# Ledger of designs, part 1: peptides against a protein of PDB entry 4CIC

Scores and structures below are computed, not measured.

Target 1, 148 residues: chain A of PDB entry 4CIC
Amino acid sequence: KVSTKGHYGVQAMFDLAQHFGEGPVSLKSIAERQGLSEPYLEQLIAVLRKAGLVKSVRGAQGGYILAREPRDIKVGDIIRVLEGPIAPVESVSQDDPEHSLKFDFSVTKSVWEKVKKSIEEVLDSITLADMLKDAEEAQMAQGYMYYI
Target 2, 147 residues: chain B of PDB entry 4CIC
Amino acid sequence: KVSTKGHYGVQAMFDLAQHFGEGPVSLKSIAERQGLSEPYLEQLIAVLRKAGLVKSVRGAQGGYILAREPRDIKVGDIIRVLEGPIAPVESVSQDDPEHSLKFDFSVTKSVWEKVKKSIEEVLDSITLADMLKDAEEAQMAQGYMYY
Below, numbering starts at 1 at the first letter of every chain, in headers, positions and changes, except where a header shows other numbers.
Peptide ipSAE was made for these designs. It is ipSAE averaged over its two directions, with the distance scale d0 held at 1.0 Angstrom where the peptide's residues are scored. Compare it between designs on one protein only; published cut-offs may not apply.
A fold fails the geometry check if it doesn't show the stated peptide or something in it is severely misdrawn.

## One batch from the design tools (peptide; aimed at target 1 K1 V2, target 2 S3)

Design b1_p8_1 (made by RFdiffusion4)
Pose (drawn by RFdiffusion4):
Structure b1_p8_1 (pose): chain A 133 residues (1-84, 100-148), chain B 132 residues (1-84, 100-147), chain P 8 residues (1-8)
Amino acid sequence: KVSTKGHYGVQAMFDLAQHFGEGPVSLKSIAERQGLSEPYLEQLIAVLRKAGLVKSVRGAQGGYILAREPRDIKVGDIIRVLEGSLKFDFSVTKSVWEKVKKSIEEVLDSITLADMLKDAEEAQMAQGYMYYI
Amino acid sequence: KVSTKGHYGVQAMFDLAQHFGEGPVSLKSIAERQGLSEPYLEQLIAVLRKAGLVKSVRGAQGGYILAREPRDIKVGDIIRVLEGSLKFDFSVTKSVWEKVKKSIEEVLDSITLADMLKDAEEAQMAQGYMYY
Amino acid sequence: SGYALEIA
């Protein structure tokens, strides 16, 4: 199960990545395109801004833009920002979960927002039918 | 975050794997060794039994034992047993989560209870210090 | 009847 915060955090950062070259966009526009609640997005952006992942701009087309290029933002970075008598007895079971955790970390660190932009172009494109192999 | 059911399901199955050669053990003994609540364990075992992963034995010193050898039970098998207008718009974000799901499935399918038994031996051993 | 893992 993916948390609301992880899903919406990545969605919002990806929407900003899709508008990075064009410039700042409003939070309202992000919420509209992504189907997110504005109040929740406002809170999410506040953390991402503190983390240096997004920045606000005071222009007419003010609004928000990625603070780092998409190629320099791993999905794992976004997730890391959003997340927060005695004796020793080794648990093999816990070691299995550590392996699960490591694999997830590996996948999320292997994908950048730039990679997602490339995938978005390839997957949602259109072309003459003869070119589908 | 790992659910209580995944953690306790795997713990209980591994305890049974550690006692597979010796024979049946009581649910109370599993709960005691693993620090589990007996009521929760009983409910858990009932599902595992229905799925053919564990079996009850009448015996006298009877109890419960694995229904398949440890080498034939993947951790992923245990997890899978315990778990249960319109338009199309592709979500690249969802595709990321699909990749995360795939990697987890791969890790859990690559580890059997036999692998856990081997790891448990190697990690919790004692030996002359010169062999470290 | 849920998921064994909660991600993020």

Design b1_p8_1_s1 (made by RFdiffusion4, then SolubleMPNN; from b1_p8_1, 4 letters changed)
Fold by OpenDDE base, seed 2:
Structure b1_p8_1_s1 (fold): chain B 148 residues (1-148), chain C 147 residues (1-147), chain A 8 residues (1-8)
Amino acid sequence: as target 1 above (148 residues)
Amino acid sequence: as target 2 above (147 residues)
Amino acid sequence: GGSILELA
């Protein structure tokens, strides 16, 4: 499962992409639009800022902006920053030595590596710009459905 | 993350595939070979049996066998039985109503649907027979490295 | 590190 953290992180970054070029956006406004708690969003934004995906702007009209253009930010970049490397299988924590006989069956490992590669390829093929385009197309389609 | 349950389930099913045609295998022997606790394996096998992927054989030489040929069991079938539908995003548990404003942003949902589809396609493209073939090839390659 | 695929 994509963690709640990854999901909300992509949602927050997408909100910033929708406002890209309009100047800094407050955390409060993002939280309100995305249905997130402000404290939780603050933690997400702190991580994203540290990773160089988001920039803080200081001043009376301060807030946050994307550090790069939407076309230069992949969904995969966001997920890797928030969750680390895509691991399809939970690493059984090292702490239970008796069950930790992780027979690294090379064959089962290869299955999960294939899954990992596939996920990475998908997430690295989608940019925030692609998401913006999809949103515009969806809005246009809904608008046409109301006029038919 | 593929759950530990999914991982060990695939491992146990692969062990049964390696012994397919040799008759029933005891849970104890599977547990020993795969480094699993016997009680945990018993729970996994119970689920797999109920789903019709494994069959129990009774008697003095009783145990478990694959219910189908290795070529007719996909990794995706095993995962769906053990974990249910592949959900790329954790459903935020219903219990925290304040954070449950799941604004179902159609666009973000579409990203996760693409991920789900990709995972399903990969897992449904791999059978236990494919895994057996890969194991044989790996053993042969190791054997050639020693010569 | 959260695994992306938390299978339920």
Scores: peptide ipSAE 0.088, ipTM 0.820, DockQ to the pose 0.214; fails the geometry check
OpenDDE base, seeds 1, 3, 4, 5: peptide ipSAE 0.084, 0.083, 0.073, 0.079; ipTM 0.814, 0.815, 0.815, 0.819; seeds 1, 3, 4, 5 fail the geometry check

Design b1_p8_1_s2 (made by RFdiffusion4, then SolubleMPNN; from b1_p8_1, 4 letters changed)
Fold by OpenDDE base, seed 2:
Structure b1_p8_1_s2 (fold): chain B 148 residues (1-148), chain C 147 residues (1-147), chain A 8 residues (1-8)
Amino acid sequence: as target 1 above (148 residues)
Amino acid sequence: as target 2 above (147 residues)
Amino acid sequence: GGSAFELA
């Protein structure tokens, strides 16, 4: 399961992408739009800021912006920042050398490595700009369904 | 993360695949080879048996066998039996209808659906027979490194 | 560190 942290992190970053070029957005406004608790969002934004994906703007109209253009931020970048490396299987503790030496373990490991690679390829193929485009297309499609 | 249950389930099924055609294998022998506790393996095998992936053989030389040929068992079949449907994101509790209605939620959901599809395609492309072949190739490669 | 993708 993608952690709640990863899910909400992508959602928060997407909200910032929708407002990209409009200036700084307050955490309160993001929390309200995304249905997140403000304290939880503050923790997410702190991590994303430290990783250089989000920038804080100070002043009376202060808030947060994307540190890069939406096209330069992959979903995979967000997930790696929030959750670390994509590990499809919990690394069976390296501490049991006897399990690591079993030939059967190496073959099963290769299955999970293939899964990992596939997930990484998907997440690295999707940018915040792609998500913006998908949102626009979906809004247009809904608008047409109400006019038919 | 693939659960420990999914990981050990694939490992146990692979052990049974390596012995396919040799007759029934005891749970004790699987547990010893795979480094699993026998009680934990018993629980896994019970689920796999109920799903029709494993068959119990009774008698003095009783034990377990694959219910199908290794080529007819996908890794995806094993994972679905042990863990259910692949859900890359915990379904945010259906109980907050306000979150489900947000347009932004639909776009993020589509990302996770793409991830789900990708995982399913990979796991459904790998059979126990493919794993057996990979094991044989790896053993041969190691044997050649010692010569 | 929780791995990002927990297969259920």
Scores: peptide ipSAE 0.140, ipTM 0.829, DockQ to the pose 0.221; fails the geometry check
OpenDDE base, seeds 1, 3, 4, 5: peptide ipSAE 0.131, 0.129, 0.107, 0.131; ipTM 0.821, 0.825, 0.826, 0.828; seeds 1, 3, 4, 5 fail the geometry check

Design b1_p8_1_s3 (made by RFdiffusion4, then SolubleMPNN; from b1_p8_1, 4 letters changed)
Fold by OpenDDE base, seed 1:
Formats: sequence, C-alpha cells, structure tokens
Structure b1_p8_1_s3 (fold): chain B 148 residues (1-148), chain C 147 residues (1-147), chain A 8 residues (1-8)
Amino acid sequence: as target 1 above (148 residues)
Amino acid sequence: as target 2 above (147 residues)
Amino acid sequence: SGSILELF
C-alpha cells in the first residue's frame, strides 16, 4: 500500500507536470483539481521543494513549478523524497530489545530485498512524462468512445 | 515494509519446508528455531492451516507439516493467506466519507497497479523450494569461507 | 488489510 503521502505526492507532481511550461501553478488550484487539502499539499510541496523536485515562484503569478522536465522526474524520485528509502520489511522497532529478531534469517531477508528491488525498478521506470503520455492516451480513448 | 505477520509467516513456513519429509514439527520447536513467540506462531499456523498450506498431525509425534511440497508453495501464496490481496495504495478507510479520494485519477492508479503486479510477480516467482536452495547455497558459501 | 505499504 503506497502511503497517502506518496499517493498524493505523485498526484501533485503529476498536476505540475500537466502544467509544465505554462508557468507557476498555485497550491490552491492544485488542491482543487486533485481533491487535496491545501494545508496537506503545502506540507508535501515543502518536502518536494526542499528535495529540488519543485520550485517556488514568487510574485503576482507566483506558485510552484516542476524543477526539472517531466521526463527527468521518476515516480521513484518522488516516493523516495516523500517516504524515504523503500524498506521491504517493517523495521521491528528497536523499542522491544528482547524481541530483537535475532535470527536475521538471511534467506527471508533476500526475499524482501527482491521485492524492494522490483518495486524500485518499476517506480524508477516510470517518469512524469510517461504518466502524461498515459493520460493523453486515456483521453483519446475516451474521446473515441463518445464518437462511436 | 512486509508486515510482521507476513515476515514471520514466511519464516514459519520456511522452517516447515526445511523439515519437509521428516514428519510433524512441534510449534515449540519452530518458535525456538525462528525466535518467535509460540502464541503468535499458533495464530499464524491456524490461518495457514485453514488455508490448506499447513496440516496438523495428531499424536505423540504430532505437530505441523507442509500440506504441499515446498515447490508447490509460493511466497505469494503465504502472503496472500496472511495479509490478503496485495493492495498497492492504502485503502482510505471508508470511515471518513468526506475525504473519499473522489479523484480516482486513473493514471496514478495505474502506477500503483504496476507496482502491485511487480510485487505479485516476484512473490509468485519464489517458492519454498527456491528458498531452501538459497539456504543451501548460503551454507555452502559459509563453509568455504572457513576453509 | 494487506496494503503494500504495510509491506513497506
């Protein structure tokens, strides 16, 4: 399950990708289009900005833009910024020292590392440009269904 | 992050795979070898048994066995039994109707479906037999480092 | 509820 944070972060970044080259987009407009809480979006954008994925533009036409072209932003980049490294296993919180999973069963860890690697490969294979293309194809397909 | 339930479930099933063909294994012995709580393991085994992945054997040499050969049990089968279907996105709990993610943004969903599919493919590509082989290879590699 | 995030 992708976190709500990762999910909404990808949505917000995708919204910015759809408006790439059109100038700065207000957080309000992103929030409205994506059905997001503006305060929540502000938190996401703050993290994304700090990571250099988003730029803030000041002025009357101020707002946010992608810091890079959509093709240069992977979904994996967004997720890593918002959620940190993909951890395959719940880190048993160190707080119960007695139930330290002493048996670092290397074989079971290898399964989860394979899962992690697979997720990373998928997320790193999808750019915001790929998502834009998929959206365009979906719109064209819908347009054709209305004409038949 | 694999849930503790999924993680321990795979460990328990792997322990049973290591003892496949040796007869029934007690929950106590599995718990001891895997560093698991016996009561917690009982809950896991109950679910796995109900799903037909494990069999209970009664008697003086009673315990549990794999219900199928290790090659016929995928890690994905274990995870699906213990955790249910792999859901790529946190199901927004229906309890807050107002924040229903109304924008089923199809494109973002497709990303998560791709992730889901990838995880399923990985987990369904790994059997308990594959894990046994990996363990044997790891033991052989350790044995060679001591020489 | 088997969530992939519960995997992560």
Scores: peptide ipSAE 0.136, ipTM 0.816, DockQ to the pose 0.462; fails the geometry check
OpenDDE base, seeds 2, 3, 4, 5: peptide ipSAE 0.134, 0.132, 0.131, 0.130; ipTM 0.822, 0.814, 0.818, 0.819; seeds 2, 3, 4, 5 fail the geometry check

Design b1_p8_1_s4 (made by RFdiffusion4, then SolubleMPNN; from b1_p8_1, 3 letters changed)
Fold by OpenDDE base, seed 5:
Structure b1_p8_1_s4 (fold): chain B 148 residues (1-148), chain C 147 residues (1-147), chain A 8 residues (1-8)
Amino acid sequence: as target 1 above (148 residues)
Amino acid sequence: as target 2 above (147 residues)
Amino acid sequence: SGSAFELA
């Protein structure tokens, strides 16, 4: 399960992708469009900025932009920045490292590694540009349904 | 991320698969072999039993067995029983259902649905029999390294 | 520790 942090991070990045080339977008406008609290979004954007996925623009028309083109940002990149390495299993609590390590049977570990690899492949196969294209196609399909 | 519950559930089911055909296995023996607390394992087994993946055998040599052959139990079946439907995104907290629902853009939802499908495909492609085979192959490989 | 994917 992608955390709320990952989910909202992808939404915020997608919002920035939709406005790519139009100049800086304010955090307030992103928060309003995506239904996020501005303070929460500020924390997400700070992490994304530090990772070099987002740039801050200063001034009266200041805000945020994507640091790269939408085609050069994978969903997997966003998730890794916000959540760290994709782990298919919750790391057994640090509280008993000895017990968790001893019985991590190579076979059960291999199952989770296969899951991890599959998730990574999917997330790395989807760019913000792909998401933009999907949004455009969905809007066109809705437009045609209203005219029929 | 598979929860600890899912992880330990798969381990417990795999232990039962390793003993399939040998008769009932006690919860204590599973707990000892898998490094699980017996009370925690009891909760897991109760859920798995209710779902029909495990059977309880009563008597002096009582315990638990797989309810089906290892080839007929997918890892995905175990996970769904213990954790429910595989959800790629944490459902936004019940506390503000109105805000979470409104902005679930179809596009972002589609990304998570693709992830979900991929996870399901992997977990449904692996049976307890596949895991047994992998364990046997690993043991044989280790045996050859010692000779 | 921020590991992202809660499958549960």
Scores: peptide ipSAE 0.144, ipTM 0.831, DockQ to the pose 0.206; fails the geometry check
OpenDDE base, seeds 1, 2, 3, 4: peptide ipSAE 0.129, 0.131, 0.122, 0.110; ipTM 0.822, 0.828, 0.824, 0.827; seeds 1, 2, 3, 4 fail the geometry check

Design b1_p8_2 (made by RFdiffusion4)
Pose (drawn by RFdiffusion4):
Structure b1_p8_2 (pose): chain A 133 residues (1-84, 100-148), chain B 132 residues (1-84, 100-147), chain P 8 residues (1-8)
Amino acid sequence: KVSTKGHYGVQAMFDLAQHFGEGPVSLKSIAERQGLSEPYLEQLIAVLRKAGLVKSVRGAQGGYILAREPRDIKVGDIIRVLEGSLKFDFSVTKSVWEKVKKSIEEVLDSITLADMLKDAEEAQMAQGYMYYI
Amino acid sequence: KVSTKGHYGVQAMFDLAQHFGEGPVSLKSIAERQGLSEPYLEQLIAVLRKAGLVKSVRGAQGGYILAREPRDIKVGDIIRVLEGSLKFDFSVTKSVWEKVKKSIEEVLDSITLADMLKDAEEAQMAQGYMYY
Amino acid sequence: STHILTII
């Protein structure tokens, strides 16, 4: 199960990545395109801004833009920002979960926002039918 | 975050794997060794039994034992047993989560209870210091 | 702590 925070955090950062070249966009526009609640997005952006992942701009087309290029933002970075008598007895079971955790970390660190932009172009495109192989 | 069910389901199955050659053990003994609540364990075992992963034995010193050898039980098998107007718009974000799901499945399908038994032996051993 | 993923 993916948390609301993770899903919306990545969705919002990806929307900003899709508008990076064009410039700042409003939070309202992000919420509209992504189907997010604006109050929740406002809170999410506030953390991402403190983390240096997004920045605000004061322009007419003010609004928000990625603070780092998409190629320099791993999905794992976004997730890391959003997340927060004695004796020793080794648990093999816990070691299995550590392996699950490591594999997740590996996948999320292997994908950048730029990679997601490239995938978005390839997957949602259109072309003459003869070119589908 | 790992659910209580996944953690306790795997713990209980692994305890049974550690006692597979010796024979049946009581649910109370599993709960004691693993620090589990007996009511929760009983409910858990009932599902595992229905799925053919564990079996009850009448015996006298009877109890419960694995229904398949440890080498034939993947951790992923245990997890799978315990778990249960229109338009299309592709979500690249959801595709990321699908990749995360695939990698987890792969890790859990690559580990059997036999692998865990081997790891348990190697990690919790004692030996002359010169062999470290 | 905040968790992004929950397993099973």

Design b1_p8_2_s1 (made by RFdiffusion4, then SolubleMPNN; from b1_p8_2, 5 letters changed)
Fold by OpenDDE base, seed 4:
Parts: structure tokens; C-alpha cells; sequence
Structure b1_p8_2_s1 (fold): chain B 148 residues (1-148), chain C 147 residues (1-147), chain A 8 residues (1-8)
């Protein structure tokens, strides 16, 4: 599950990428642009900051910036920070010992491992820079549709 | 996350594939082999039966069989029946209108669509017959380590 | 309610 946390985390990181080099952006401005609650975004940014993907800037023009260039941040990096390891199946919580997948058959595991690997490859192939480029291309394509 | 429902549904379907051609198997026997509760398995089998992936056989030797050959059932088919459409992100329930993903930015959607496509390709590339073959190969490999 | 398989 890319939880709502992972989804909104990618949106927030993409917003920071769009403003990369323009200086720090406020959480309020990100929240407004991305349709997020400011308290929820604060929790996401706290995790992303702790992981070294985001930096806080202090002062009157304070806010947040990407800690690395958009090309050096993969979608997979964001997801791993927010969600932990990519898991195609719900880890049966250790707390239900009766429904512990004792018969986690090697064959069914191999299916989920193949899914995991495929997801990882996709998410690790997409950077915030690729997302910026896709946004620019989409904006240009819309611009051309209005002129034809 | 493939829910526990999807995971156990694939296990139950794989058990039925291992017994394909041997006649109907009881839910009890599947539950015992797969480490599932019988009531939970009954719910899974009811869904799989309604979708036409499983057939019930009546009588003294009654139980369940695959409705199609193992080669004609993809893991993706099982997952779509149990979970619905493959989605890489949680569908934000329509019931929270304030956190409706109103700004479902086309670019972030395209990331999730790429992930979705990749998962669909993997799950649709694996049949129950492929899983049977992988099990046989694994059993042979273990057999060779003991000799 | 389409239970979407959230895979990640």
C-alpha cells in the first residue's frame, strides 16, 4: 500500500521540487497548493526532514527546501522513508500468532517478491526531475491543444 | 498491499491447483494445509466461486475444484476477484470530502499508473501452472541437497 | 466500495 502518507508525501516533495532554487517555501503554501491539511503536512515534512530529504530554513523567509537536487531524489526514496520497505503484501503483524503465516509457502513468497522487485524498479526509475519534466511536457501539450 | 484476503486467496487457489485433476477437495483439508481458518476460507471460496474461478462439487466426495485449468488462471485474475482493480495507492475513501484528493495532479497520477501497470504485468505473467512448476523445481532442488 | 488492492 502506498498509503495516503506515501501519496501525499510524493505530492509534497514534488511541490518542493517545483520550487527548487527559488528559496524556502512555507508549509502553508505547500498545503494550499497540494490540497493537504497543514497539520498533516507538518507530520510528513518532519519524517522527510529526519531522513535528510528536506531541510528547514529559519528566519522571516523561513520554510522548507529539498535537501538534494530533484535528480538525486527517487520516488522510491520518498516511499521508503514514509512507508518503510516496499511490501506487496501486508506484513501480518507479529501480534496475531494464531494467524502467523506459518505456511508462507516459498512459491507464494516468490510471487510477492517478483511484485516487490517490479515496484522497486519502477519507483527507483522515477526521480523528482523526471516528474518536473513530465509536468512541463504536459503543460506544453495543453498549450498546443488551445492553439489548434 | 495485497491484503491478507488476496494473499490467502492465492494460497487457497494454489492448493486447489496442486490437487487439480484429483477430484474435489474439502475446505477443511485446504484450511489445514494452508494454515487458514475454515470460516475465513469459506468466505474466500464463496467469492472465488461467484467469480467462476472455483466450482463446488456436491455429494459424499464433495468439495471444491478449480473451474479452469491452472494455466488459464493468472495470479492477477485471483487478485482482481478478491481485491478489485489493482491500485498502487489507497483509494482515499469518498467519505472524507475535505481530504478528497481534489488536486490529484496528473504527474503524481502518472507515477501511480506506471506502478499499477508494472504490477499488473507481473501478476498477469504468473499463472497457477507457473506456480506449480516453481514448486516442483524447488522440491527437486531440496531433494538434491539431501543426496 | 471497490476495495482497491493498495499494493505498496
Amino acid sequence: as target 1 above (148 residues)
Amino acid sequence: as target 2 above (147 residues)
Amino acid sequence: KVHMLTLL
Scores: peptide ipSAE 0.104, ipTM 0.799, DockQ to the pose 0.197; fails the geometry check
OpenDDE base, seeds 1, 2, 3, 5: peptide ipSAE 0.086, 0.065, 0.082, 0.039; ipTM 0.789, 0.794, 0.794, 0.793; seeds 1, 2, 3, 5 fail the geometry check

Design b1_p8_2_s2 (made by RFdiffusion4, then SolubleMPNN; from b1_p8_2, 6 letters changed)
Fold by OpenDDE base, seed 3:
Formats: structure tokens, sequence, C-alpha cells
Structure b1_p8_2_s2 (fold): chain B 148 residues (1-148), chain C 147 residues (1-147), chain A 8 residues (1-8)
């Protein structure tokens, strides 16, 4: 499962994409728009900044911007930064040697590797620019529904 | 994430597939071969039996068998029985109304739905028969490395 | 290594 961290990280990055080129966005404003707690968002942004996906801007209108254009940031890049490698299956930590699955059958592992690859392909096929386009198309479609 | 339950459920079902047509397999023997605790396997098998993927056989050689042929059981069927619907993101349970994801934006939701669909397609494309074939091919490949 | 499918 993409944790809440991955999910909210994508939301926060999408908010920054919507404001790309408009200057720095405050964490408070992102938190308000995305329905996130500001302290939680601060933790996400700290990780995203360290990974070079987000830049901090100082000043009277200080905040955050995308470090790259929306087209140059994949959803997969955001998820890998926040969650690490996409693992369809958590390796149970080595700390219980008696229940060490001696028999992680190569065959069952291959199933999960196929799932992993499929998830990676999907997440790497979607950019923040694709998400912006989808949002614009959805807004236009809603606009047309109210004018009929 | 597919829980330990889903993973071990696939292992247990694969063990039953390897013995399909040989008669009932004891939970103890599955647990030993798959490196599972027998009590944990009993819980998995109870769910799989209730879903009609496994049958219990009574008698002196009692145990479990697949309820269908290995070709008629998808990995996706096993996962859905054990985990429920494949959800790529846990919807935070409704019980915290203040942190209720009021803004699950249609766009972010669409990303997770695409991920869900891709996982479902993969898991529904793999049968226990495909897994048996892959195991046989791997065993032959290992055999050729030793000769 | 014990793999637990944690479907993202």
Amino acid sequence: as target 1 above (148 residues)
Amino acid sequence: as target 2 above (147 residues)
Amino acid sequence: KKYMLTLL
C-alpha cells in the first residue's frame, strides 16, 4: 500500500504543480487546500526538499516551489522519495530467526516482482503535468455540466 | 500492501497446487514445507475454505485439497479472498472526521485507480497452474546447472 | 528474506 505519506506527498506536489510559475507557496496554504495538517506537510516537504523535488524560497513571500517543471516529475519519483523502492511485499525484518521464511519460493517472489514492475510502470507513466491536464479537463467537463 | 496473510495464502495455495490430484494434504505438512506456523496456516485455510478455494477432506488421511484445478485459481482470487479488494491506498477509515480526506482530489484518486487496475490485471493474469509451470522450469534449469 | 506483499 502507498502509505498516507505517499498519497499526501502526491497531493502536496500536485498543489505545487498547480502554482508552478506563480512563485513560492506557503505550507499553510498547501495544507488548507489539500486538507493536510501543516506539521505533517512540513515533514513531507522536508523529505521532498532533501530529494531535490522541491525548493524552499526565503523572503516575505517565502514558501516552496517545484524544483523541476511538472513534466519532469513523475508520480513514481515522488513515491520513491517518500516510501523508498516500490515493494509490493514487505520483507519481514530478519529479527525473528525462528520464523525466517526459509522458503521464499522463487515462484512466489516472481509474482510480486511482476506486480512491482506493473506499479512502477504506471507511476512512472504519470507526470505532474499529466495530472494538471487531467484536472483542467475535469474542470472543463464540470463547467459544461453547469451550463447545460 | 498485500499483507503477510496474502503472501502466505498464495504460498499455501501453491503448496496445495503442487499436490493437486495426490489427495488431501495435512496442514502440518504444508506448514513445514512453506515455513509457516500451523496455527497461522489454520486461519488462512479457514478463510480460503469458506471462500470455496479449498476443500477439507475427512478421514485417516484427512487434510485439504484445492476446490478447483490450479488453472482455475488466479493469484488475484486468493488475494481478494484474504485481503479483500485490492486497494493501492488505504482510505483512512472514516472514524477521524477532522482528518477525513475531504479533498481526495479526483485527479489523485485516478492515479491510485490506475495503480489498482494494473495490480489486478497482473494478479488475474497469473494462475496456480502458471506458478506450477514456472516452478518446473526453474527446477529443470537448476538441474541443468548441476549436470 | 520473508516477503510480505504490502500492496502499496
Scores: peptide ipSAE 0.084, ipTM 0.785, DockQ to the pose 0.257; fails the geometry check
OpenDDE base, seeds 1, 2, 4, 5: peptide ipSAE 0.084, 0.067, 0.071, 0.072; ipTM 0.780, 0.783, 0.785, 0.786; seeds 1, 2, 4, 5 fail the geometry check

Design b1_p8_2_s3 (made by RFdiffusion4, then SolubleMPNN; from b1_p8_2, 5 letters changed)
Fold by OpenDDE base, seed 4:
Structure b1_p8_2_s3 (fold): chain B 148 residues (1-148), chain C 147 residues (1-147), chain A 8 residues (1-8)
Amino acid sequence: as target 1 above (148 residues)
Amino acid sequence: as target 2 above (147 residues)
Amino acid sequence: GVHMLTLL
C-alpha cells in the first residue's frame, strides 16, 4: 500500500505537471484542485522541494513548479522521496525488539523481494509525462462519447 | 506493504507446507518454529481455516494441516484471505468523511491499478510448492558450500 | 498511530 503521503504526493506532482510551462502555481490552487488541505500539501511540497523535484518561485506570481520536465520524473522517484525505499512488507517497527522478525526466512523474504522488484519496475516505468498523456487520451475518449 | 498479518500468515502457511503429508501440526510447534506468539497464530489460523486454506484435525495427534496441496495454494490466495483485496493505496478509512479522496483522478487511479495488477501477477505466480522448492534449492546450495 | 499505508 502506498501511504496517503505517497498518494497525495503523486496527485500534487501530477497537478504541477499539468501546469508545467505555465509558470508558478500556488499551494492554495493545488490544494483546491486536488482536494487536499493546504497545511498538509505544504508538508508534502517541503519534502519534494528538499529532494529537488519541486522548485519554489518567490514574488507576486510566486508558487511552485516542477524542478524537471514531466518526462524526467518517475512515479517511483516521487514515492521513494516521500516514503523511502519501496518495502512490500511493513518493517515491524524496531520498537518491538521481542517480535523482531528474527525468522525472516530466506524464502518468505524472496517472495517480498520479487513483489518489491515488480512494484519498482511499474513505478519506474511511469513518468509524469506518461500520466499527462493518459489524461489527454481519457479526455479525448470522453469527448468522443459525447459526439456519438 | 503486506501487513504483519499477511507476512506471518504466509510464514505459518509455509510451515504447514513444509510438514504437508506428515500429519497434523500443533499451533505450539508452528509458533516456536516461526517465532510467533501462539495466541497471535491462533487468530491467523482461525481466519485461514474459515477461508478453507487450513483444516483442523482433532484427537491426541490433533492440530492443523493444509486443506489443499502446496501447489494449489498461491501466496496471493493467502494475502487475499488475510488482508482482503490487494490495494496498492490504502483506502483512506471511511472514518474521515471530509477528506474522502473525492479526487481519485482517473489517471492516478490508473497508476495504482497498474501497481495492483503487477503485485497480483507476482503473488498469484508463487505457490507454496514454489516456496518449498526454493527452500530445498537454498539448503542444497548451503550444503555444497560446506564441502 | 501513523497509518503506515502498507505498500503492497
Scores: peptide ipSAE 0.086, ipTM 0.798, DockQ to the pose 0.406; fails the geometry check
OpenDDE base, seeds 1, 2, 3, 5: peptide ipSAE 0.083, 0.081, 0.083, 0.041; ipTM 0.792, 0.798, 0.793, 0.796; seeds 1, 2, 3, 5 fail the geometry check

Design b1_p8_2_s4 (made by RFdiffusion4, then SolubleMPNN; from b1_p8_2, 5 letters changed)
Fold by OpenDDE base, seed 5:
Structure b1_p8_2_s4 (fold): chain B 148 residues (1-148), chain C 147 residues (1-147), chain A 8 residues (1-8)
Amino acid sequence: as target 1 above (148 residues)
Amino acid sequence: as target 2 above (147 residues)
Amino acid sequence: GTHMLELL
């Protein structure tokens, strides 16, 4: 599962990709378009900025931009920044040593490693540029449905 | 993400697969081998039984068995029974209607649908019989390292 | 004991 944090992080990064080259976008503008609370978006953007996926622009026309081109940002990069390493199983928090019988049964671990690899391959195959293209194709398809 | 429930559910079902054809296994025996609490395992087994993946055998030698052969139980079947439909994104609990702006942005949804499909394909490609075979191969490999 | 996150 991708958390709500990962989901909204991809959504916010995609909003920044749609405005790439147009200059800085305000958090308010992203929050309004993406249906996010501004405080929640601030937390996401802080993490994404620290990871070098987003840049802050200062000034009256300040805001945020992608730190790299949309083609150079994978969905997997965003998820790894927000969620950490893609884990197919929720790691039982290491904090309860008693029931952390790491019965690391190699076979069950192998199942989850296969799932992990599959998720990583999918998320690393999708860039923000691919998402932009998919959005354009969807808009064109909607446009054609209104002309029929 | 697979929850702890899904993880331990697969582990418990795999334990039952290892004993398939030997008769019923007690919850206590599964709990001991798999490092699970017996009360937690009771909850898992209740769900798995209701879904028809596990059968309860009554009597002094009672316990649980797989309801189907290991080859006829996919890991995906176990996960769907325990977790419900494989969702790549945690559905924001519908209980907060104010922030549940389902901005069902078609493009972001498509990303998660691709992830979902990929997870389903993997989990539906692995049976308990495949897991048994992998365990046998691992035991053989360990046996060869000791000679 | 930190409760296992019940993913609702």
Scores: peptide ipSAE 0.044, ipTM 0.807, DockQ to the pose 0.128
OpenDDE base, seeds 1, 2, 3, 4: peptide ipSAE 0.137, 0.109, 0.127, 0.133; ipTM 0.806, 0.810, 0.807, 0.809; seeds 1, 2, 3, 4 fail the geometry check

Design b1_p8_3 (made by RFdiffusion4)
Pose (drawn by RFdiffusion4):
Structure b1_p8_3 (pose): chain A 133 residues (1-84, 100-148), chain B 132 residues (1-84, 100-147), chain P 8 residues (1-8)
Amino acid sequence: KVSTKGHYGVQAMFDLAQHFGEGPVSLKSIAERQGLSEPYLEQLIAVLRKAGLVKSVRGAQGGYILAREPRDIKVGDIIRVLEGSLKFDFSVTKSVWEKVKKSIEEVLDSITLADMLKDAEEAQMAQGYMYYI
Amino acid sequence: KVSTKGHYGVQAMFDLAQHFGEGPVSLKSIAERQGLSEPYLEQLIAVLRKAGLVKSVRGAQGGYILAREPRDIKVGDIIRVLEGSLKFDFSVTKSVWEKVKKSIEEVLDSITLADMLKDAEEAQMAQGYMYY
Amino acid sequence: AALTIAAE
């Protein structure tokens, strides 16, 4: 199960990545395109801003823009920002979960926002039918 | 975050794997060794039994034992047993989570209870210091 | 956590 925070955090950062070249966009516009609640987005952006992943701009087309290029933002970075009598007895079971955790970390660190932009172009495109191999 | 069910389901199955050659053990004994609540364990075992992963034995010193050898039970098998207008718009974000799901499935399918038994021996051993 | 393992 993916948390609301993880899903919406990545969705919002990806929306900003899709508008990075064009410039700042409002939070309302992000919420509209992504189907997110504005109050929740406002809180999410506040953390991502403090983390240096997004920045606000005071222009007419003010609003928010990525603070780092998409190629320099791993999905794992976004997730890391949003997340927060004695004896020893080794648990093999816990070691299995550590392996699960490592594999997840590996996948999320292997994908950047730039990679997601490239995938978005390839997957939602249109072309003449003869070119589908 | 790992659910209580996944953690306790795997713990209980591994305890049974550690006692597979010796024979049946009581649910109380599993709960004691693993620090589990007996009521929760009983409910858990009932599902595992229905799925053919564990079997009850009448015996006298009867109890429960694995229904398949440890080498034939993947950790992923245990997890799978315990788990249960319109338009199209592709979500690249969801595709990321599908990749995460795939990698977890791969890790859990690559580990059997036999692998866990081997790891348990190697990690919790004692030996002359010169051999470290 | 972003993920919960062993979904229900």

